# Designs tried in a protein design run: peptides against a protein of PDB entry 4Y8H. Part 85

Target 1, 222 residues: chain A of PDB entry 4Y8H
Amino acid sequence: TTIVGVKFNNGVVIAADTRSTQGPIVADKNCAKLHRISPKIWCAGAGTAADTEAVTQLIGSNIELHSLYTSREPRVVSALQMLKQHLFKYQGHIGAYLIVAGVDPTGSHLFSIHAHGSTDVGYYLSLGSGSLAAMAVLESHWKQDLTKEEAIKLASDAIQAGIWNDLGSGSNVDVCVMEIGKDAEYLRNYLTPNVREEKQKSYKFPRGTTAVLKESIVNICD

## One batch from the design tools (peptide; made by RFdiffusion4, then SolubleMPNN)

Design b2_p25_1_s1 (from b2_p25_1, 13 letters changed)
Fold by OpenDDE base, seed 2:
Structure b2_p25_1_s1 (fold): chain B 222 residues (1-222), chain A 25 residues (1-25)
Amino acid sequence: as target 1 above (222 residues)
Amino acid sequence: SSVEEADKAAEESKASLAKNGGSFA
């Protein structure tokens, strides 16, 4: 997995690859690794796919209840705290590594969470097996005051670095853009760099393409 | 909508995960 988050001038973008694996096996070519916690708070998940999805749904439901109870838009820091406390309670047994991002009445936020409940903050973040490939792109091209378009490009280029250089990453790039004062823009398969071209040649050869050099009929019954 | 597309992608992903058992992402 390669997941990234990038802050820009008016919001935050997260992106992910779409490969899921089972050891050496590609389990899914088009796995959705971007999860909605709330309308304006999203996360990208690495680690155990079921754990990333289950924990984000649990926190999403609790954030919705909290939002209804408080009559307030949910805050990214509230989602971060709930995720952190839940993961810490399970001492890393929930194999979820998350980039949590969003917009709320306090602005735009980008955090990471590790399976043991440690948290980090940054202007750009990467997690997963492709994180080093992604980080090399991020460190090389990140600047202050990125535009939305520059941030989407940077995040997508960082995910592509994971797709090309990490065995655990592949297929497509998914993007979610969270801009202040707008709805979240989820871009499923924003890039599809691994589309199989149409087969130019048939693998069906006509009869007689290979000469029969020897034929032997063996009766198996005496 | 982006929400409906996300929910559809999540359901498709869940259905893939459920068929394959334990996958890593």
Scores: peptide ipSAE 0.158, ipTM 0.787, DockQ to the pose 0.661; fails the geometry check
Fold by OpenDDE base, seed 3:
Structure b2_p25_1_s1 (fold): chain B 222 residues (1-222), chain A 25 residues (1-25)
Amino acid sequence: as target 1 above (222 residues)
Amino acid sequence: SSVEEADKAAEESKASLAKNGGSFA
């Protein structure tokens, strides 16, 4: 998995790859790793798929109830605190690593949460097995006062670096844009870099060639 | 809305993942 968050001048962008794996097996090529906590608060998840989904749904429901009770727009720090307390209660037994981002009446926010409930804050963040490849792009190209378009591009380029360099990452790029004073913009499959162009050329394989349906590269260390 | 269609597509994908199992490695 590669997940990223990038702050820009008027908001925050999160992005994710769309590969799900079971060990060396690609389980799903087009999974959704972006989760809505509230209309303007979203998470990107890495780790155990079931744990990331379950924790984000639970906090989403609690934030909705809290918003209804208080008659207030939910705060990103409230979602962060609920996630942190939940993950800490389970002492790292929940395999969820999250980038939490959003906009609220206090501005735009970007945080990360590790499975044991530690939290970080930044202008750009990366998590998952592709995080090093993504961070190399983010550190090289992040600047103050990014536009929305520059932030979407930077986040997408960082996810693509994970897709190309990490075996745990792949297929498409999903993006969610949260801009102050606007609705959240969820861009499902914003990039589809691995769509094989319909090769107009029928590769007539010679008679007797077996179609390789799946290839797995296993490093056999001797 | 485009958001509701995207949400529905995301939920269908998530429901497929939950059935098939997987990690977000």
Scores: peptide ipSAE 0.066, ipTM 0.665, DockQ to the pose 0.615; fails the geometry check
Fold by OpenDDE base, seed 4:
Structure b2_p25_1_s1 (fold): chain B 222 residues (1-222), chain A 25 residues (1-25)
Amino acid sequence: as target 1 above (222 residues)
Amino acid sequence: SSVEEADKAAEESKASLAKNGGSFA
């Protein structure tokens, strides 16, 4: 898995790859790793997919109830605290690594949570097996005052770095954009780099024909 | 809507996970 978050001038972007694995096996090519906690608070999950889904649903339900009782839009820090307390209670037995992001009445926020309930804050974050490849892109290209489009591009480039360099990452790029004063924009399969373009030519070869893709004549005598 | 698309993607992923006996992401 490669998951990233990037703050921009008016919000936050999170992105994820869509590969699910079981050890060396690709179990799913189009796994959704972006989870809605609330309409404007989303997370990206790495680790055990069942644990990431279960914890995010539980906190999502609790945040919804809390929002209804308070008649207030939920805060990202409230979701973070609930997630942190839950993960800490299980002392790393829940294999969930989360990037939590969103917009609320206090602004835009980006956090990470590790399985033991440790939390980080940053302008850009990466987690998962592809996180180092993603972080190399983020560190190289992150700047202050990113536009929405620059942040989407940066997040997507960081995920692609994970896809290309990490065996645990692959297939597509999902994106969620949370901009202040707007609804969240979930972009399922924003990039599909492994979708083979429709073969413009159907090469029907007879059975036993190997297509010559490239021929190079090397003169061995010179 | 983005919410409906997310909910659909989540349900499809859950259904995939359930078939595969759990997965790492």
Scores: peptide ipSAE 0.242, ipTM 0.821, DockQ to the pose 0.608; fails the geometry check
Fold by OpenDDE base, seed 5:
Structure b2_p25_1_s1 (fold): chain B 222 residues (1-222), chain A 25 residues (1-25)
Amino acid sequence: as target 1 above (222 residues)
Amino acid sequence: SSVEEADKAAEESKASLAKNGGSFA
């Protein structure tokens, strides 16, 4: 997995690759690693796919209940705290590594969470097996006051670095843009750089390529 | 909508996960 988050002047973008693996096997070529916690709070997940999905749904449901109870838009820091407390309670046995991002009445936010419940804050973040490949791109090209378009490009370039250089990453780039004062823009398969080309040659041998040297029909029923 | 597309992508991923068992992402 390669997941990234990038802050820009008016919001935050997260992006992910779409490969799921089972050891050496590609289990899914188009896995969705971007999860909605609330309408304006999204996360990218790395680690055990079932754990990332389950924990984000649990916190999403509790954030919705909290929002209804308080009559307030949910805050990214509330989702962060709930995720942190849950993951810490399970001492890293829930294999969820998350980049949590969103917009709320306090502004735009970007955080990471590790399976043990440690949390970081940054202007750009990467997690997963492709995180070093992504971070090399982020550190080389990140600047203050990024535009929306520059941030989408930077995040997508960072995911592509994971797709090309990390065995655990591949297929497509998914993006979610959370801009202040707008709805979240989820861009499923924003880039599809691994479209399979048409096979130039058929390896189907014509009939008769191998001579039948002997045929014998044996009745095995008495 | 972005919500409908996310929900569809999540359902497709859940269906893939259920077929494949323990996947790493």
Scores: peptide ipSAE 0.170, ipTM 0.796, DockQ to the pose 0.692; fails the geometry check

Design b2_p25_1_s2 (from b2_p25_1, 11 letters changed)
Fold by OpenDDE base, seed 3:
Structure b2_p25_1_s2 (fold): chain B 222 residues (1-222), chain A 25 residues (1-25)
Amino acid sequence: as target 1 above (222 residues)
Amino acid sequence: SSVEEAEQAAAETRERLAKYGGSFE
């Protein structure tokens, strides 16, 4: 899996590949890894597919109820807190790694959450087995004050880097754009690269090695 | 709508995952 988030001048973009795997086997070529928490809050999920979906649906339902009760647009930080508390409660037994993004009355936001409930903040983030390949693109081409179009391109290029270089990533690029003052724009199969996967040698992950997602938190604030 | 499309894509994904399993590694 390769999932990314990129902030731009007026919002945030998230993107994902569409491959699912069962060990060394490609299970499906066109899975949806972008999930709606609320109309303007979306996430991308890596890890156990069922866990990523279940947790996002649970928080989505709770956020909807909260929004209805308060008559307020939900905040990304509220979704983040609910996700964090839920994942922390289960101490990493829920195999969900999420990039959470959205727009709310306080602005645009981009976060990541790990299975143990740790959270990161950034202008650009990547998770999944393809995260290093994606991050190489993001670090090389990210700049401040990206346009919507530049952010979509950057996110898509980062996902493609994962698709080309990571065996856990593949097929298509899905994108969701959350711009301030607009409805979320979900772009299913935004790119359909006909990547003729050369038969790369099956990296047999050793039985019992949970891929520790090495998050490189690049603190850009130094 | 983007919401309807996302819900459809999610439903299709769930149906496939329920049959074959899978991870987003």
Scores: peptide ipSAE 0.422, ipTM 0.888, DockQ to the pose 0.743
Fold by OpenDDE base, seed 1:
Structure b2_p25_1_s2 (fold): chain B 222 residues (1-222), chain A 25 residues (1-25)
Amino acid sequence: as target 1 above (222 residues)
Amino acid sequence: SSVEEAEQAAAETRERLAKYGGSFE
């Protein structure tokens, strides 16, 4: 898995690859790793797929109830706190590693959470087995005051680095853009780099097309 | 909508994971 988050001038973008693995086996090629906690708060998940989804749904439900009760838009820090408390309670038995991002009345936010409930904050973050490959791109190309388009490109390039260099990552790039004052923009399969263009050329060569260039008989019994 | 697309993508993912298992390593 490769998941990333990138802050830009007016919001935050998260992105993910779409590969699922079972040990050395590719289980699925087009999984969704971006999850909605609330309309403007999304997360990307790495680790146990079932755990990442279950925890994000639980927190999403609780955030919705809290929002209704308070008549306030959900805050990213509230979601972060709830996730942190839940993961800490289970002391790493929930195999969820999350990048949590969103926009709220206080601005744009980007956090990461590890399975034991530790949290990080940054302008750019990566998690998953492809995180090092992604981080190499992020560290090389991140700058302050990114535009939306620059941030989407940077996030996508970082995911692609994971796809190309990490065996746990692959297939497509999903993106979610959360811009202040706008609805979240979920871009499922924003890039499909591994979709081989339909081989326009038939690789059916006529029999005998391969010329024997050289034949050498070596006696192995010398 | 982005919400509907996300819900659909999540449902498809759950279905696939239920059948084959898997992790987001």
Scores: peptide ipSAE 0.477, ipTM 0.905, DockQ to the pose 0.729; fails the geometry check
Fold by OpenDDE base, seed 2:
Structure b2_p25_1_s2 (fold): chain B 222 residues (1-222), chain A 25 residues (1-25)
Amino acid sequence: as target 1 above (222 residues)
Amino acid sequence: SSVEEAEQAAAETRERLAKYGGSFE
């Protein structure tokens, strides 16, 4: 998994790859790792897929109830606190690593949460097995006063770095943009870099060529 | 809408994960 968040001048963007794995096996190629906590507060999840979804749904429900009760737009810090308390209560047994982002009446926010309830704050963040590849892109290209378009590009480029360099990451890029004063913009499969074009090219192999059906490169380390 | 699309994507993901299992490593 590669998940990222990037703050820009008027909001925050989060992005994720769409691969799920079961050990060395690609289980699914087009999973959704971006979850809505509230209309303007979204998260990206890494770790146990079921745990990430379950915790975000639980907090989402609690935030909705709180918002209805207070007649106020939910705050990202409130969602963060609820997530922290929940994850801390389970002391890492919930395998959820989250990038939480959103906009609220206090502005735009970007946080990360680890399974034990620790949190980080930043202008750009990455988590998952592809986080190092993503961070290399983020560190190289992040600047202050990013536009929405620059932030989407940067986030997408960071996810692609994970897709290309991390075995746990792959397939497509999903994006969610949360801009101040606007509705959240969820961009499912914003990039689909690995869509195999149906190679209509009939490779007529010359007579006498053996088709390589399967190539396995076994690195025999002596 | 973004909300409907997200909910659909989540539902499809749940269905696939229930069938095959998986992690977001």
Scores: peptide ipSAE 0.429, ipTM 0.891, DockQ to the pose 0.776; fails the geometry check
Fold by OpenDDE base, seed 5:
Structure b2_p25_1_s2 (fold): chain B 222 residues (1-222), chain A 25 residues (1-25)
Amino acid sequence: as target 1 above (222 residues)
Amino acid sequence: SSVEEAEQAAAETRERLAKYGGSFE
């Protein structure tokens, strides 16, 4: 997985790849890793797919109820605090790593949260197995006062770096843009790079083939 | 809408993950 967040002059963008893995196997090529917590607060998830969805739905439901009760737009910091408390309570047993982003009456926000409940803040963030490849792009090309278009491009380029360099990342780029004073813009399959994945020939061995105890995929670079 | 598209994408993802398993590593 590669997930990123990038702040721009009037909001925040998050992006994700769409690969799901089961060990060395690509389980699915077009999973959605961007989740809506509220209309203007979204997250990208890495780790256990079921855990990322379950925790974001739980916090999303609680925020919705709170927003309805108070007649106030939800705040990103409130979502972050609820996520942090929940993940900390379970001491890393919930395998959710999240980039949380959004806009609220206090402005635009970008945070990360780890499975044990630690949090970080930044103008650009990356998580997942492809995070180092993504961060190399972000660190090289991030600048202050990015436009919306520049931020979408930067986030997409960072995800593509993960797709190309990380075996846990692949297929498409999903994007969500949260701009102050606008509705969130979810861009499903914003990019569909035909990365010729070297056909990992999943040799489905016929019935009766001895169970492979260890599978090592060695990329033989010629 | 972005909300409807996200809900559809999430539902499709859940269906596929339930059948084949998987993680977002």
Scores: peptide ipSAE 0.448, ipTM 0.895, DockQ to the pose 0.788; fails the geometry check

Design b2_p25_1_s3 (from b2_p25_1, 12 letters changed)
Fold by OpenDDE base, seed 3:
Structure b2_p25_1_s3 (fold): chain B 222 residues (1-222), chain A 25 residues (1-25)
Amino acid sequence: as target 1 above (222 residues)
Amino acid sequence: SSAEEADEAAAATRASLAEKGGSFA
């Protein structure tokens, strides 16, 4: 997995790859890793799929109830605190690593949360097995006062670095943009770089070649 | 919103992965 978040001048963007795995096997090529907590608060998840889904749904439901009770738009820091308390209560037994982002009446926010309930703040963040490849792009090209378009490009370039260099990452790029004073913009399959063009040349494999239906690369470290 | 409808459609893919014991490595 490669997940990223990038702040821009008037909001925040999060992005993710779409590969899911089951051990060394690609389980799904086009799985969504972006989750809605509330209309203007979204997260990207890495780790155990069941844990990331269950935690984000639980906090989403509790944030909705809290918003209804208070008659206020939910704050990103409230969602962060609820996630942090929940993950800390389970002492890292919940395998959820999250980038949480959003807009609220206090502005735009970007946070990360680790499975044991630690939290970070940044202008740009990456998590997952592809995080180092993504961070190399982010550190090289991030600047202050990014436009929306520059932030979407930077986030997408960082995810593509994970897709190309990390075995756990792959297929497509999903993007969610949260801009102050606007609705969230969820761009499912914003990039599809691995669409195999129909090979114009039918390579007639010689008679007796078995089609490789599935390739798995297992690094056997000696 | 269109983003909420798109997330609800995407949630089916996440639920199916969770049931299969998949991971976001």
Scores: peptide ipSAE 0.349, ipTM 0.894, DockQ to the pose 0.558; fails the geometry check
Fold by OpenDDE base, seed 2:
Structure b2_p25_1_s3 (fold): chain B 222 residues (1-222), chain A 25 residues (1-25)
Amino acid sequence: as target 1 above (222 residues)
Amino acid sequence: SSAEEADEAAAATRASLAEKGGSFA
């Protein structure tokens, strides 16, 4: 997995690859690793698929209830605190590693959270097995005051670095854009770099066709 | 929103993957 988050001037972008694995096996080529917690708060997940789904749904439900009770838009910090408390309670037994991002009345936010409930904050973040490949791109190309388009490009370039350099990452790039004063924009399969070209050659050989793998001519006469 | 509809479609894929014991390594 490669997941990233990038802050820009008016919001935050998160992105993910679409490979799921089961040990050495590719289980799904086009899974979704971006999760909606609320309309304007999304996360990207690495780790156990069941744990990432279950924890994000649980916190999403609790955030909805809290929003209804308070008659207020949910805050990213509230989602982060609920996630942190839940993951810490289970002492790393819940295999969820998350980049949590969103917009709220206090602005744009980007956080990471690890399975044991540690949290980090930054302008750009990466997690998963492809995180080092992604971080190399982020560190090289991140600047202050990114535009929306520059942030989408930077996030997608960082995910592609994971796709090409990490065995745990692959296939497509999904993107979610959370801009202040707008609805979230979920760009499923924003990039599909691994689309197979049409096979130019038919591999239908007639019955009895044997491939000659090697030919050698030996002179037998001196 | 279009993002919510896209997430609901994605959620079905995530749920199926979760049941299979997939990892997001």
Scores: peptide ipSAE 0.336, ipTM 0.892, DockQ to the pose 0.496; fails the geometry check
Fold by OpenDDE base, seed 4:
Structure b2_p25_1_s3 (fold): chain B 222 residues (1-222), chain A 25 residues (1-25)
Amino acid sequence: as target 1 above (222 residues)
Amino acid sequence: SSAEEADEAAAATRASLAEKGGSFA
């Protein structure tokens, strides 16, 4: 897995690859790793699929209830705190590694959470087995005051670095853009770099294209 | 929203992976 988050001038973008695995086997080439916690708070998950899904759903439900109870838009820091407390309670037994991002009335936010409940904050973050490949791109090309388009490009390039260099990452790039004052934009399969183009030529050669130099019929029924 | 509909479709893919004991390495 390669997951990234990048802040831009008016919001935050998260992106993920789409490879899922079962040990050494590719389970799904086009699995979604971006999760909606709330309309404007999304996360990218690495680790155990069941754990990442269960945790994000639980926090999503709790955030919805909290939003309804408070009559307020949910805050990214509230989701982060709930995730952190839950993961810490289970002392790393929940195999969830998350990049949590969103927009709320306080602005745009980007955080990471590890399985034991540690949290980081940054303008750009990467997690998963492809995180080092992604971080090499992020460190090289991140600048202050990124535009939305520059941030999408940077995030997508970072995911592609994971796809190309990490065995645990692959296939497509999913993107979610959370811009202040807008609805979230979920770009499922924003890039599909591994789609095989249709064969430009038919490789059906007519019989006789290769000369048969010798034929031998061996009866194998003794 | 279009994002919500896309997320619901995506959630089905995650659920199927979770049931199979898959991972996001």
Scores: peptide ipSAE 0.375, ipTM 0.902, DockQ to the pose 0.520
Fold by OpenDDE base, seed 5:
Structure b2_p25_1_s3 (fold): chain B 222 residues (1-222), chain A 25 residues (1-25)
Amino acid sequence: as target 1 above (222 residues)
Amino acid sequence: SSAEEADEAAAATRASLAEKGGSFA
């Protein structure tokens, strides 16, 4: 998995690859790793699929109830705190690694959470097995005051670095853009860089290209 | 919203992976 988050001038973008695995096997080439916690709060998940799904659904439900009770738009820091407390309670037994991002009345936010409930804050973040490949791109090309388009490009380039260099990452790039004062834009399969082009050459040789030097017919009927 | 509908469709892929004991490596 490669997941990233990038802050821009008026919001935050998260992106993910779409490869899922079951041990050494590719289970699904087009699995979505972006999760909606609330309309304007999204996360990207790495780790155990059941754990990432269960924890994001639990916090999503609690955030919705809290929003209804308070008559307020949910805050990213509230989702972060609930996730942190839940993961810390289970002391790393929940195999969830999350990039949590969103917009709320206090602005745009980007955080990461590890399975033990440790949290980081940054302008750009990466997690998963492809995180180092992604971070090399982010560190090389991140600047202050990114536009929306520059941030989408940077996030997508960082995911592609994971797709190309990490065995755990692959297939497509999904993107979610959360801009202040707008609805979230979920760009499922924003890039599909592994679509096989039509083979320019056939490697089918005509019969007789290689001379048969010896033929042996063995009757296997005893 | 269009993003919510897209997330609901995406959730089916996650649920299927979770049932299989898959990972986001």
Scores: peptide ipSAE 0.394, ipTM 0.905, DockQ to the pose 0.514; fails the geometry check

